# Peptides against a protein of PDB entry 3KDP, part 47

Target 1, 230 residues: chain A of PDB entry 3KDP
Amino acid sequence: PFLIFIIANIPLPLGTVTILCIDLGTDMVPAISLAYEQAESDIMKRQPRNPKTDKLVNEQLISMAYGQIGMIQALGGFFTYFVILAENGFLPIHLLGLRVNWDDRWINDVEDSYGQQWTYEQRKIVEFTCHTPFFVTIVVVQWADLVICKTRRNSVFQQGMKNKILIFGLFEETALAAFLSYCPGMGVALRMYPLKPTWWFCAFPYSLLIFVYDEVRKLIIRRRPGGWVE

## One batch from the design tools (peptide; aimed at target 1 K164 E172)

Design b2_p23_7 (made by RFdiffusion4)
Pose (drawn by RFdiffusion4):
Parts: structure tokens; C-alpha cells; sequence
Structure b2_p23_7 (pose): chain A 230 residues (1-230), chain P 23 residues (1-23)
């Protein structure tokens, strides 16, 4: 988001104070939760790991959290900023520029895609209404994430969901976001504004895509263990 | 004050839900 905020001079979809709600808020518990994960094989049957090679974090991993599942999480994140605004007037393209004027506190008279003129606090209360649900489609996608960052070889149907804590992290993570958006206050404290029902289910095809993509990866590997995918 | 009260309630509920799922 902050990247395109420079590219397409677009209204900032995801705000800063909004970001210290992901890993400090919703994300904390779900992540702590993996540490409670049983194995995938007789680990005490493999040679010991090797401090020089096979590191904790590596090429093959960053190529996943950043290069892959990372992007599919954003395509879902933007897609609803694109919906929050068009369902409220600003059909996408009439956005490719606004910022310069948009962020102006004096230009209270800015054309949307129909003619309607918006003040400052009038449209910002939509910009923050834009954060509030980017901050969700992020938590919504992290369901499909927290469930495939669960295993690294086994299908979720081979390993199942016996992690009676990780599941809690879900119920928490999600509900925490709702509370962070409906309590009389989060708006005037965090630029968090209540959402309309239709609004939450945005990232859903995307969460489910992240999900399906990861499952198919593991399968390939288990069919071709030396092959390219692994 | 109300926001802190709602937070307290929320975390109490979560604590009980955690215990429920833990057992």
C-alpha cells in the first residue's frame, strides 16, 4: 500500500497506526500458536541439521512469504479498497491522482465519479473506512495463512486440525478485529470505523486461493520429492 | 473509561474461551 501510494498517487489504503495492529494485535496469538505444533515424521530419524547449510530462514522460504503467499494476500487487500471506494463513488480510475488534492485540507470540493463534492473529514472518514477493512481482508487472509503455515509437507487432511490453541488464535484474531472496529471509540482513537456486512467477505476468494495454492504445492512435492517444486 | 471496560470484558471472555478449548 505505501508502495503504490507513491506509484499511482492514490489515497493511502493502509495506514501506519493501522499496521501496528497486525503483528502487535491480531497476529501475535495465532503465531504463538504454531509453537504448539506436533511433528510430521520421525524427526529423531534424520541426521542433525547442519549450522552452515539449511538455515532457519532461507531463499526457499522468503520466496514464499514474500514472493508468493505474500502477494496473493495483497491482491486481496487492495481489491476491497477498490470496492469500499467505488461502492461509495470513486470508481477506481478516478483515483489515479487524487492524493495530491485529496489529502488537501482546503479543497473541500472534489469531484468523485458522479459529480458529488466531498469535504475533507467527509472523504477521510472514508479513507479511514478504507484502512479499517484493509486491516480485515488482511486478518481474513491470515486464516488461510495460519492454516498452511501449520504444516510444510502434509496436507491439512493428513495432519488435521488438532491444534486446540491455533484454532483459538483464529477466533481471537478475527473477533479482536471486529471489536477494534465497532466499539464506540476505535474510530476516534485508531481511524477504525464500523463496517457494513457485505464488507467483510471481500478477501474470502483470496483466503481460499491462498489456501488452495498451498495445498497443491505440498502435493506435488509428495509426488515428486526431488523435483523442482520442493 | 468505557473502552477500557469493553477491553476488560473482551479479555475475560477470551480467557474463559482459552480455558475451554484448553481442556
Amino acid sequence: as target 1 above (230 residues)
Amino acid sequence: FSIFFYFFIFFVVLFFLFLFLFF

Design b2_p23_7_s1 (made by RFdiffusion4, then SolubleMPNN; from b2_p23_7, 21 letters changed)
Fold by OpenDDE base, seed 4:
Structure b2_p23_7_s1 (fold): chain B 230 residues (1-230), chain A 23 residues (1-23)
Amino acid sequence: as target 1 above (230 residues)
Amino acid sequence: SELEEELKRFRELMEKKLAELLA
């Protein structure tokens, strides 16, 4: 998120503390769950692995988990961010390069895409309004991403959800998201204002799309082993 | 600061609206 913030010079989409909560609070248990994930059925048919020399989760699965998931999560979060700002009059194209003026408290006439002037206080309110939905979107996307990263080749339907630790992780991160979103004082402490329940569903189509895409990808891999899609 | 108070008021308003929505 910060990279996009710097490169695009857009208003800050997510606070530092909130990012920390994602990294340490929501990603920790899922990451642990992946370490104990049951091997794919095809891997289980291979020669026994030595736990001292061979990792339970291969480097490819790890790369998928931390690389691909991170990218997809960021995309989902930014999607929600842009939706919120667009609803408040700031179209994505208008946000480019706006950071400097946005963060200047002495400029109280920053115009949105429709010519409406925004005071510093108003801008900060709308900025902070993005934090909670962004965070929640990350969590919702993680639901799908964590499921799809369990396997590289097999379908989720074939592999199943046998990892109880993963399931626990999903509930834990959801509970944390709910806590941060609705607990009194979080708006002041973490700049995370209360979230309307409707915003939880904002990421659902996105999660569904990536899930479907991944299943299709896996299907192609199974039918065309060694292909470039792998 | 004035900004902090405004943000606080906004939060309170949002909490009220949320409560109404969930009622």
Scores: peptide ipSAE 0.013, ipTM 0.373, DockQ to the pose 0.036
OpenDDE base, seeds 1, 2, 3, 5: peptide ipSAE 0.006, 0.000, 0.000, 0.013; ipTM 0.245, 0.248, 0.227, 0.404; seed 2 fails the geometry check

Design b2_p23_7_s2 (made by RFdiffusion4, then SolubleMPNN; from b2_p23_7, 21 letters changed)
Fold by OpenDDE base, seed 5:
Structure b2_p23_7_s2 (fold): chain B 230 residues (1-230), chain A 23 residues (1-23)
Amino acid sequence: as target 1 above (230 residues)
Amino acid sequence: SELEELWEKFKKEMEEKLKELLA
């Protein structure tokens, strides 16, 4: 998400508070859940591998997989951001290079894609309206990420969701998202304006995409043991 | 590591902008 902001010079897609919540909520809980993860059924059945070579290869493959998942998450967040701004009259192409004028409090006539002029206050309301949905989108996408983290090679359907910490993490993350989205005063205190309930569903296609991606990846691994997609 | 550095740079920039907005 940060690269697009810097390169495209667009209005801020994500607030600092939401970034912090992602770092603490969406990354820490998965890490803890992995520590208490049940061993994958195929790992349990595998013969002892060479610990030196297999560890290095596995770390590289894990890094690549998480990198790809992270890119899908970022795309999901930006999709939500662009949809919200488009609904308010700012098409993606119009946002390019707009940040300087957007953030200038003395410019009260920033035009949207349809020629409507926006005051500084109005622009900031729209910007802050994007923060919560972006966060919620990441949370919903993280549901799929957390689920797929339970296995490296086996299908999620085969392994199941028996990790209580994972379930707790999903609940906590969802509860936090609900609290930040709907608790009175969050718009003023944290610049996270209330989220329309419909926006919770905006991220589902991306969650599904991650899920499908992981299942396909795992299927390829099972068919081609030792492949680079592992 | 390069992505992490870019991310940290972005976080700092976002934090500074947020401070300016809240000021």
Scores: peptide ipSAE 0.007, ipTM 0.278, DockQ to the pose 0.020
OpenDDE base, seeds 1, 2, 3, 4: peptide ipSAE 0.005, 0.005, 0.000, 0.000; ipTM 0.242, 0.258, 0.244, 0.257

Design b2_p23_7_s3 (made by RFdiffusion4, then SolubleMPNN; from b2_p23_7, 21 letters changed)
Fold by OpenDDE base, seed 4:
Structure b2_p23_7_s3 (fold): chain B 230 residues (1-230), chain A 23 residues (1-23)
Amino acid sequence: as target 1 above (230 residues)
Amino acid sequence: SELERKWKEFEELMKKKLEELLK
């Protein structure tokens, strides 16, 4: 998210402190939960065919899969960001290169895509309105990520939801998201303005996309054992 | 508020650090 902000010179979609909250708050408990995840039965029973190369290949493939999931998460956040800004008169194409003027407090006549002028204060309000739903979108997408991460080969439907720590992690990050979104003072403290409940649903298509992606990946692995996707 | 000021300072600091890391 921050990389795209720099490259595209768009208004900041997610505050740096909010990013830290993701890294320290939402990822820590899930990471712990994964460490205590019961090994998938097929993983436990599978002996490496080539002990020298299979580990490296598996690590690379896992890294690629998680990288792809991370990209989907980022896309989900940006989608929500662009939708909110578009609803406020800023089309995505208009946001490109706008950051310089957007962040300049001395410019109080930044025009949106429809010619409406925005003061610095108004721009910051809409920017901070984007921070919360971006964060929430990431959290909701992470639900899918956490659920799929517990399995390598088996479907989520086959493995089930048995890890209590994982479930706790899901509730913890959701509670954190709710706290940051609705607790009084968060607009000042974290630049996260309150979010309408409807925006929680904006992430669901991307969560579904991650589920579909992972299930397809696992299906390919099951149908082609020892393939490049494994 | 004092909190807002401190937060802005922290945010700007973090932004600068992140920009440096991403160069």
Scores: peptide ipSAE 0.010, ipTM 0.291, DockQ to the pose 0.028
OpenDDE base, seeds 1, 2, 3, 5: peptide ipSAE 0.006, 0.008, 0.005, 0.000; ipTM 0.232, 0.283, 0.232, 0.226; seeds 1, 3, 5 fail the geometry check

Design b2_p23_7_s4 (made by RFdiffusion4, then SolubleMPNN; from b2_p23_7, 21 letters changed)
Fold by OpenDDE base, seed 4:
Structure b2_p23_7_s4 (fold): chain B 230 residues (1-230), chain A 23 residues (1-23)
Amino acid sequence: as target 1 above (230 residues)
Amino acid sequence: SELEEKLKEFLEEMKEKLEELLK
C-alpha cells in the first residue's frame, strides 16, 4: 500500500499506525495459529525426493502463491479506497499526482474531478475516512487468506476448520477491526474515522476471489502432482 | 500527534515481543 502511495503520488490510503495494527493484530496471531496447526495429511506423508532441490522449489512456489494472495489483498484495500474517494468526488485518475497538493496545508482550493474545491481540513477528513475501511478491507480479506493458508494441497472443505487457534485468530483480528473502527477517539489517535457497516462488505468479493484462486490452485496441484504450481 | 507516536512505540514494542515469542 505504501509503495503504491509513493509511486502513484496519491493521497495516503492507510496510515502508518494502521499498518502496524495490521502487522500486530492480523499477521502475528495467524502466524501463531499456523505454527500450532496439525500438519496436512499429505505434507507429512510425502518425504521430499530430493530434500535440497525440492525444499528450495517448494519455498519459492509457496512464496509466489502468497505473494499473489498479498497482491489481491492490496487490490481489495485500494478498491475500497478508490470507491470512497470517488463517492466524495475524486475519481481515481484525478488522484494520480495529487499528493503534493493534497498534503499542502496552505492549499485550500484543491479541486475534485467535478471542480469542487476542497480545503485542507476537508481533504484530511476524506483521507482519514478512507483509512478505516482500508484497514477493515485488509482484515476481511485476511480471513480468507488465513483459512486457505492452512492447507497446501487439500481443499478447505477436505481439511475442515479444526484449529481452534485459527478460529481465535479470526475473532481477534475482527475484534481489533471493530475496536479501531468504532471506539471513540480513534479518529484523533489513529486518524481512523468511524466506519459505516456497509463498508465491511466491500472486501467480500476479494475474499471470494482468494478462495476461488486457492481452490483452483489446489485443484491443479491435485491433478498434476509435482507440477510447477505446487 | 503525540498520542499517535506513543501508540506507534507501543505497537512496535508489542510486535517485537511477539516476534520473540514466535522464535
Scores: peptide ipSAE 0.005, ipTM 0.298, DockQ to the pose 0.077
OpenDDE base, seeds 1, 2, 3, 5: peptide ipSAE 0.000, 0.000, 0.000, 0.000; ipTM 0.197, 0.248, 0.274, 0.209; seeds 2, 5 fail the geometry check

Design b2_p23_8 (made by RFdiffusion4)
Pose (drawn by RFdiffusion4):
Structure b2_p23_8 (pose): chain A 230 residues (1-230), chain P 23 residues (1-23)
Amino acid sequence: as target 1 above (230 residues)
Amino acid sequence: VYTVLFVIGVVLVVSAVVLFFST
């Protein structure tokens, strides 16, 4: 988001104070939760790991959290900023520029895609209404994430969901977000504004895509263990 | 403990739903 905020001089979809709600808020518990994960094989049947090679974090990993499941998480994140604004007037393209004027506190008279003129706090209360549910489609996608960052070889149907804590992380993570958006306060404290029902289910096809994509990966590997995918 | 965590989880969801429809 902060990247395109420079590219398409677009209204900032995801705000800063909004970001210290992911890893400090919703994400903390769900992550702590993997540490409670049983194995995937006789680990005490493999030679010991090797401090020089096969590191904790590596090429093949960053090529995943950043290069893959990372992007698909954003395509879903933007897609609802694109919906929050068009369902409220600003049909996408009439956005490719606004910021310069948009962020102006004096230009209270700005055309949308119909003619309607918006003040400052009038449209910002939509910009922050834009954060508030980017901050969700992010938590929504992290369901499909927290469930495939669960295993690295086994289908979720081979390993199942016996992690009676990781599931808590879900219920928490999600509900925490709702509370962070409906309590009389989170608006005037965090630029968090209540959401309309239709609004939550945005990232859903995306969460389910992240999900399906990861499952198919593991399959391939288990069919071709020396092959390219692994 | 696991049962407690599930209960707490359900309670959080129910509370969130209630809060949503109250708003």

Design b2_p23_8_s1 (made by RFdiffusion4, then SolubleMPNN; from b2_p23_8, 19 letters changed)
Fold by OpenDDE base, seed 1:
Structure b2_p23_8_s1 (fold): chain B 230 residues (1-230), chain A 23 residues (1-23)
Amino acid sequence: as target 1 above (230 residues)
Amino acid sequence: LEEELLELGKKMLEEAKELMEKV
C-alpha cells in the first residue's frame, strides 16, 4: 500500500498508511501467528522427512499466503478509495501524479476529471472522507480472513482460545470502525469523516475474493499434497 | 521489515486508542 502510494503518487492520506499498518498489526499478525502454530502442530503430526527444512518451507509458505491475503486486503482498501474519489469526480487515471498539486495548499483550482475545480479544503474533505471507508473495508475483509482461519481449523475446540482472541480482535476493530465512522468530531480529530452505511458493502467483493482465493488454495493443496502451496 | 511494520502498527494502534480516549 505504501509502495503504491509512492509509485502512483496519488493523493493518499498518511492516515491510509496508518490504517494499513494497524491492519498488519492487529489482525494479520494474529492470523499469521495462528497459522504458524497450526502448521507447527501439523508438522509435528506428520513425521517430517527433514524437520528443519520442512518447518522452514511450511513457515515460508504460510508467510507467503498471508502476505498474499494482506495484499488483497490492501487492494480492497485501494478499490474503495478509488470508488469514493471517482464518485466525487476524480477518476483513477486522473489521480496518478496528482498528489503534488493535491497537497499544495496554495493551489485552489485542482480540476477533477470533469473539469470541476477543487479548493484545498474541498480536496482535504474528500481525502478524509476516504479514510473511514478504507478502514472499514479492511475490517470487512478481515472478517473473511477470520472465517478462512476458522475453516482451516479442524478442531474449533482445541483452538477455541485463539479463536476468541481473533474474534475479540475483529470485534474491537469493528467497534473502532463504527466509532470512527459515526462519532461526531472524528473528521477534525482523526481526519475520518462519517461514513454512509452503504460503504460497508463496498468491501464485500474483496471479502469474496479472499474466500475464493483461499478455497482455490485449499483445492490446490488437496490435489497436490506436498506441493508449493502447503 | 515485517517486525518493524508490526511494531509500527502496534504503535499506531496505541496512538489511535489514546486519541480515542482523549475524544
Scores: peptide ipSAE 0.013, ipTM 0.279, DockQ to the pose 0.051
OpenDDE base, seeds 2, 3, 4, 5: peptide ipSAE 0.000, 0.005, 0.005, 0.006; ipTM 0.261, 0.269, 0.264, 0.321

Design b2_p23_8_s2 (made by RFdiffusion4, then SolubleMPNN; from b2_p23_8, 18 letters changed)
Fold by OpenDDE base, seed 3:
Structure b2_p23_8_s2 (fold): chain B 230 residues (1-230), chain A 23 residues (1-23)
Amino acid sequence: as target 1 above (230 residues)
Amino acid sequence: MEEELLKKGLELLERAKKLAEEV
């Protein structure tokens, strides 16, 4: 999010404090929970990793985590961001390069895509209105990401949901997301304005997409072991 | 369980707030 904010020079999609809430709040417990996942049923049929030749983090893992799954997560957040701004009169094309004027408190006549002028205060309200839905979108997509990370090869349906700590992590991140979205004073403290409940559903297609994508990937790995997808 | 989750959530929020004030 922050890289696109700089490169495209658009209004800030996700605040720094909100990013910290994701990294330290919603992601930490789920990530730790993966250490308690049950071994895959076929793990004893695999050769042990050679610590001298096999990297713990390989290019394929980086490509999956950051290049594929992370990009789908970012796309979900940005979709929500662009929809909210479009509903408020700012079309995606008009946002390109707008940051400089958007963040200038002395400019009170920034025009939207329809020629309506927006004061600095009005613009900041719209910006902060984007932060909470973007955050919630990331959390909803993280549900799918956490579930797919349980296994490398087996389907989630084969592995099952037996990890109680992982289930706890899913509830914890959801409860934290709800708290940050609806607790009074979060708009002032964290620049996260209250979320309409309908915006929770905007992330579901992306969560489903990640889940389906990974199940298809795992299916390919099972059918063609040693392929480029492994 | 819900009260403990809420308490942990509040503690995490306070930590996040402190970290945000330091930055």
Scores: peptide ipSAE 0.006, ipTM 0.275, DockQ to the pose 0.058
OpenDDE base, seeds 1, 2, 4, 5: peptide ipSAE 0.000, 0.000, 0.000, 0.000; ipTM 0.159, 0.246, 0.254, 0.180

Design b2_p23_8_s3 (made by RFdiffusion4, then SolubleMPNN; from b2_p23_8, 17 letters changed)
Fold by OpenDDE base, seed 1:
Parts: sequence; C-alpha cells; structure tokens
Structure b2_p23_8_s3 (fold): chain B 230 residues (1-230), chain A 23 residues (1-23)
Amino acid sequence: as target 1 above (230 residues)
Amino acid sequence: MEEELLKKGLELLEEAKKLFEEV
C-alpha cells in the first residue's frame, strides 16, 4: 500500500494505526493458531527433503506467500479504497497526483471529480474513513489466507476446520475488525472512522479469489507432485 | 475471554501507536 501511495502519488490508503492493527491485532492469533494446526494427512507419505537441493524457504514459497497472495490482498484493499473515495466524489483517475494538494493544510479548495471543493479537514476525514475499510478488507481476505495456510496440498474440505485455535483466531480478528469499525470513539482514538456495512462486501470477491486460487493451486499440486506450483 | 483479549489488543495497539508517534 505504501509503495503505491508513493508511486501513484495518491492519498494514503492505509494508515500506520491500521497497519499496526493488522500486524499486531489480526495476525498474531491466527499466526499462532497455525502452529497448532494438525499435520497434513499425507505428511508421513512425503519423501524426506534433500537438504542440499531443497531450501526450507524456497523462491516458490516466497513468490506465493509474498507475491501472489499479498498482491491479491493489496488489490482488495485498493479496490475498497477506490470505492470509498469514489462514493465521496473522488474517482480513481482524479486521485493520481492529488497527494501533494491533498496533504497541504493550506489548500482548502481541492476539487473532487464533480467540482466540489474539499477543505483539508474534510479530506482527512475521508482519508481516515478509508483506513478502516482497508483494514477490514485485509481481515476478510485474511480469512481466506488463514484457511488456505492450513495446508500445502490438501483442500480445506479434506483437512477440515478442526483447529479450535484457528477458529478462535478467525473470530478474534473479525471481532477486532467489528470493534474498531463500530465502537464509538475509535474515530478519535485511532482515526478509524465507522465503516458502512456495505463496505465489508467489497472484500468478499478477493477473499473468494484467494480461496479459489489456492484450491486450484493445491489441486494442481495434488495432480502434479513436484511441479513448479508447489 | 474474547472481550478481554480484544481489550488487551487495543491497549497494545494504543501503546504501539504512542511509540510510533514518538518516532
């Protein structure tokens, strides 16, 4: 998100507080939950790793974890961001290069895509209004990510949802997202303004996309063991 | 238990926020 903020010179889509909420709030319990996940049913049937050729963390794993899934998550967040700004009069095309004027406290006549002028305070409210939905989008996408991370090869339907800690993690991150989105005072305390319930649904296509993507990936791995997708 | 964890998480986030604002 921050790289796109710099490159596209758009208003900041994800604040520091929301990043902290993701990293410390929503990721901690789910990440710990994975340590308690049951081993894949086929783990004992796999050949031992060759320590000379097979790195513990290989380029494929890095590419999948940080490249593919992370990009889908980011796309989901940005989609939500653009939807919210568009609902507030700022079309995506108009956001390009707007940051300089957006962040200038002395400019109180920044025009939206419809010629409406926005004060600095109004712009910051809209910016902060984007932070919560972006965060919630990440949480909703993380549902899929957490579920898919349970297994490398087995479908979620095969592995099941038996890890109570993982289930608890899903509820915890969802409860945290709901709390931060709807608890009175969060707009002042954390600059996380209330989320319209409709904005929760902006993430669902991307969550589904990750889930489908991973299930397809796992299906390919099951059908072609040792392939480039593993 | 969930509410307590949520409260603790929020407290930690507030502390982290303060730390980041100081940097």
Scores: peptide ipSAE 0.000, ipTM 0.237, DockQ to the pose 0.049
OpenDDE base, seeds 2, 3, 4, 5: peptide ipSAE 0.000, 0.000, 0.000, 0.000; ipTM 0.214, 0.220, 0.234, 0.239

Design b2_p23_8_s4 (made by RFdiffusion4, then SolubleMPNN; from b2_p23_8, 17 letters changed)
Fold by OpenDDE base, seed 1:
Structure b2_p23_8_s4 (fold): chain B 230 residues (1-230), chain A 23 residues (1-23)
Amino acid sequence: as target 1 above (230 residues)
Amino acid sequence: LEEKLLEEGLKLLEEAKKLFEEV
């Protein structure tokens, strides 16, 4: 998210507070859950023939897979961001390079894609309105990510939801998302304005995409062991 | 337990926010 902010020079899609909420709030219990996750049955049963080479290859492949999942997650967040801004009159093309004027406190006549002028305060409200749904999008996508992280090669349907800590993590991050989105004062304290309930569903296609992607990936791995897709 | 963990997480977040604002 931050890289696209720098490269495209768009209004900030994800605030620092929101990042902290992800890293400290949503990832805390999930990270613990992954540490206590039962090793995948195929990983435990498969002794590496060459521990050094197989470990290095495996680490690279895992890193690539998580990198791809992270990209899908980011795309989900940015989709939500662009939809919200478009609904407020800022089309994606118009946002490119707008950051300089957007953040300028002295410019109170920034035009949207339809020629409507926006004050600095109005722009910041819209920007902060994007933070909450971006966060919620990340949480919903993380549901898929956490579930798929349980297994490297096996289907989620084969492994099941046995880790109580993981299940607890899913509830915790959802509860945190609900709290940050709807608790009075969060708009002032965290610059996270209340979220319309419909925005919770905006992330579901991307969550599904991650599930499909991971299932396809795992299917390929099972059919072609040692492929680059691992 | 969920409420307690949420409360602890929120406290941690507020502390981290304060630290970030100080930097």
Scores: peptide ipSAE 0.007, ipTM 0.284, DockQ to the pose 0.050
OpenDDE base, seeds 2, 3, 4, 5: peptide ipSAE 0.000, 0.000, 0.012, 0.006; ipTM 0.203, 0.267, 0.271, 0.258; seed 4 fails the geometry check

## One batch from the design tools (peptide; aimed at target 1 A175 A178 C183 P184)

Design b2_p24_1 (made by RFdiffusion4)
Pose (drawn by RFdiffusion4):
Structure b2_p24_1 (pose): chain A 230 residues (1-230), chain P 24 residues (1-24)
Amino acid sequence: as target 1 above (230 residues)
Amino acid sequence: VVVLIVVVVVLISVVLYFFFYYLS
């Protein structure tokens, strides 16, 4: 988001104070939760890992959290900023520029895509209404994430969901977001504004895409263990 | 497990309270 905020001079979809709500808020518990994960094989049947090669974090990993499942998380994140604004007037394209004027505290008279003229606090209360649910489609996608960052070889149906804590992380992560958006206060404290029902289910096809994509990866590997995918 | 279930129920109840408070 902060990247395109420079590219398409677009109204900032995801705000800073909004980010310290991902890893410090919703994300903490769900991540702590993997540490409780049983194995995928006789680990004490493999030679010991090798400090020089096969590192903790590596090419093949960053190529995943950043190059892959990372992007698909954003395509879902933007897609609802694009919905929050058009369902409220600003049909996408009439956005490719606004910022310069938009962020102006004096230009209280700015055309949308119909003619309607918005003040400052009037449209910002929508910009922050834009954060509030980017901050969600992010938590929504992290369901499909927290469930495939669970295993690295086994289908979720081969390993199952016996992690009676990771599931808690879900219920928490999600509900925490709702509370962070409906309590009389989170608006005037965090730029968090209540959401309309239709609003939550945005990232859903995307969460489910992240999900399906990862499952198919693992399968390939298990079918071709020396092959390219692995 | 029971504690976590209680925590979940409480949290969901709080969320539903504030959701229906906003709609009211």

Design b2_p24_1_s1 (made by RFdiffusion4, then SolubleMPNN; from b2_p24_1, 21 letters changed)
Fold by OpenDDE base, seed 1:
Structure b2_p24_1_s1 (fold): chain B 230 residues (1-230), chain A 24 residues (1-24)
Amino acid sequence: as target 1 above (230 residues)
Amino acid sequence: DEELKKRIEELLELVEKYKKEVEE
């Protein structure tokens, strides 16, 4: 998220405190749950032919999985961010390069895509309004991602939801998201303003799309081992 | 435009509410 913020020069979609809450509070339990996950039969049933090369392959596969999770979460968050800003008059194209003026407290006449002028305070309120949905979107997407990451090649339907730690992690991150989103004072303390309950569902189509896409991908991999989709 | 103004007002009210809650 921070890299896209720098490259695109858009208003900050996710605050530093929120990032810390994700990294330390939300991602820790799911990461632990993945570590204790029953290894996919395809990975563990093969005796390591070469322990050194197989460790490296496993590390690469783990790194790719974590990298993909992070990218998918970021994409989901940015999608929600752009939707919210668009609903508030800022189209995605208009946000490009707007950061400098957006963050300048002395500029109180920043125009949106429709010519409406926004004060610094108003802009920051809208920005902070994006933080909570971004966080919630990450949590909702992470539900799908964790389920997807449970299997590399097998369908989620084949492996099932046997990991109790994963279920606990999903509950914990959801509870944390609800706490941060709705606890009094969090808007001021964490710059996470309360979210309308309807926005929880904004990420669901995206999560479903990712889930379907991954299942299709895995199906293709199973049918065509070594294909370009792998 | 009117809807946007209304939304801004709602957000401002929300911020004021939370400021009061933090001060209490």
Scores: peptide ipSAE 0.021, ipTM 0.529, DockQ to the pose 0.029
OpenDDE base, seeds 2, 3, 4, 5: peptide ipSAE 0.000, 0.000, 0.019, 0.021; ipTM 0.210, 0.178, 0.441, 0.437

Design b2_p24_1_s2 (made by RFdiffusion4, then SolubleMPNN; from b2_p24_1, 20 letters changed)
Fold by OpenDDE base, seed 3:
Structure b2_p24_1_s2 (fold): chain B 230 residues (1-230), chain A 24 residues (1-24)
Amino acid sequence: as target 1 above (230 residues)
Amino acid sequence: MEELERRKKELLERVEELREAVLA
């Protein structure tokens, strides 16, 4: 999201401190929990990795993590961001290049898509209003991401949810998201304003999309072992 | 919604006050 902020010169969709909360707070415990996942039922039928030819982090893993799943996460966040700004009079097309004037505290007559003038304070309120829903969207999508990362080939329905540490991680990241979203003073500390509880559901289609996508991918792998999708 | 917007405004004002205090 920060890269798009720079490239498109749009108002900041997600604060830097909030990004750190995602990376260090919501992602850390779930990521560690994967180390305690039970082996897939077919693991002993696989050939051991050749350390001379098989990298731990290969192009396929990077493509999955950053190219596919990360893209869906970003799309979910930006969807929420653009909806909130549009509801406040700023259509996506008018946000392009607006950052310079948006961040200038001496300009108090920035016009929205309907000719309404916005003061600096009003603009910052709507900007900070976007931060929390964007963050929550990422967390909700991370639920699906964490679940799909449990296995490489087996469906979640085949592997099950027996990893108690992973379950704890899901609750921990959700509790942290709720705390950051609704605890008094978070607007001062992290520029995260509270959001309507209904906005949590805005991310569910994207979470479902990731889950369905990965189950289809795993189904293809099971039917055609050794394919490029694996 | 009105309560939420009021709270947002109050928090924003407090942030600016703190920012000014730190930068002074």
Scores: peptide ipSAE 0.005, ipTM 0.278, DockQ to the pose 0.029
OpenDDE base, seeds 1, 2, 4, 5: peptide ipSAE 0.000, 0.000, 0.000, 0.007; ipTM 0.180, 0.206, 0.202, 0.303; seed 5 fails the geometry check

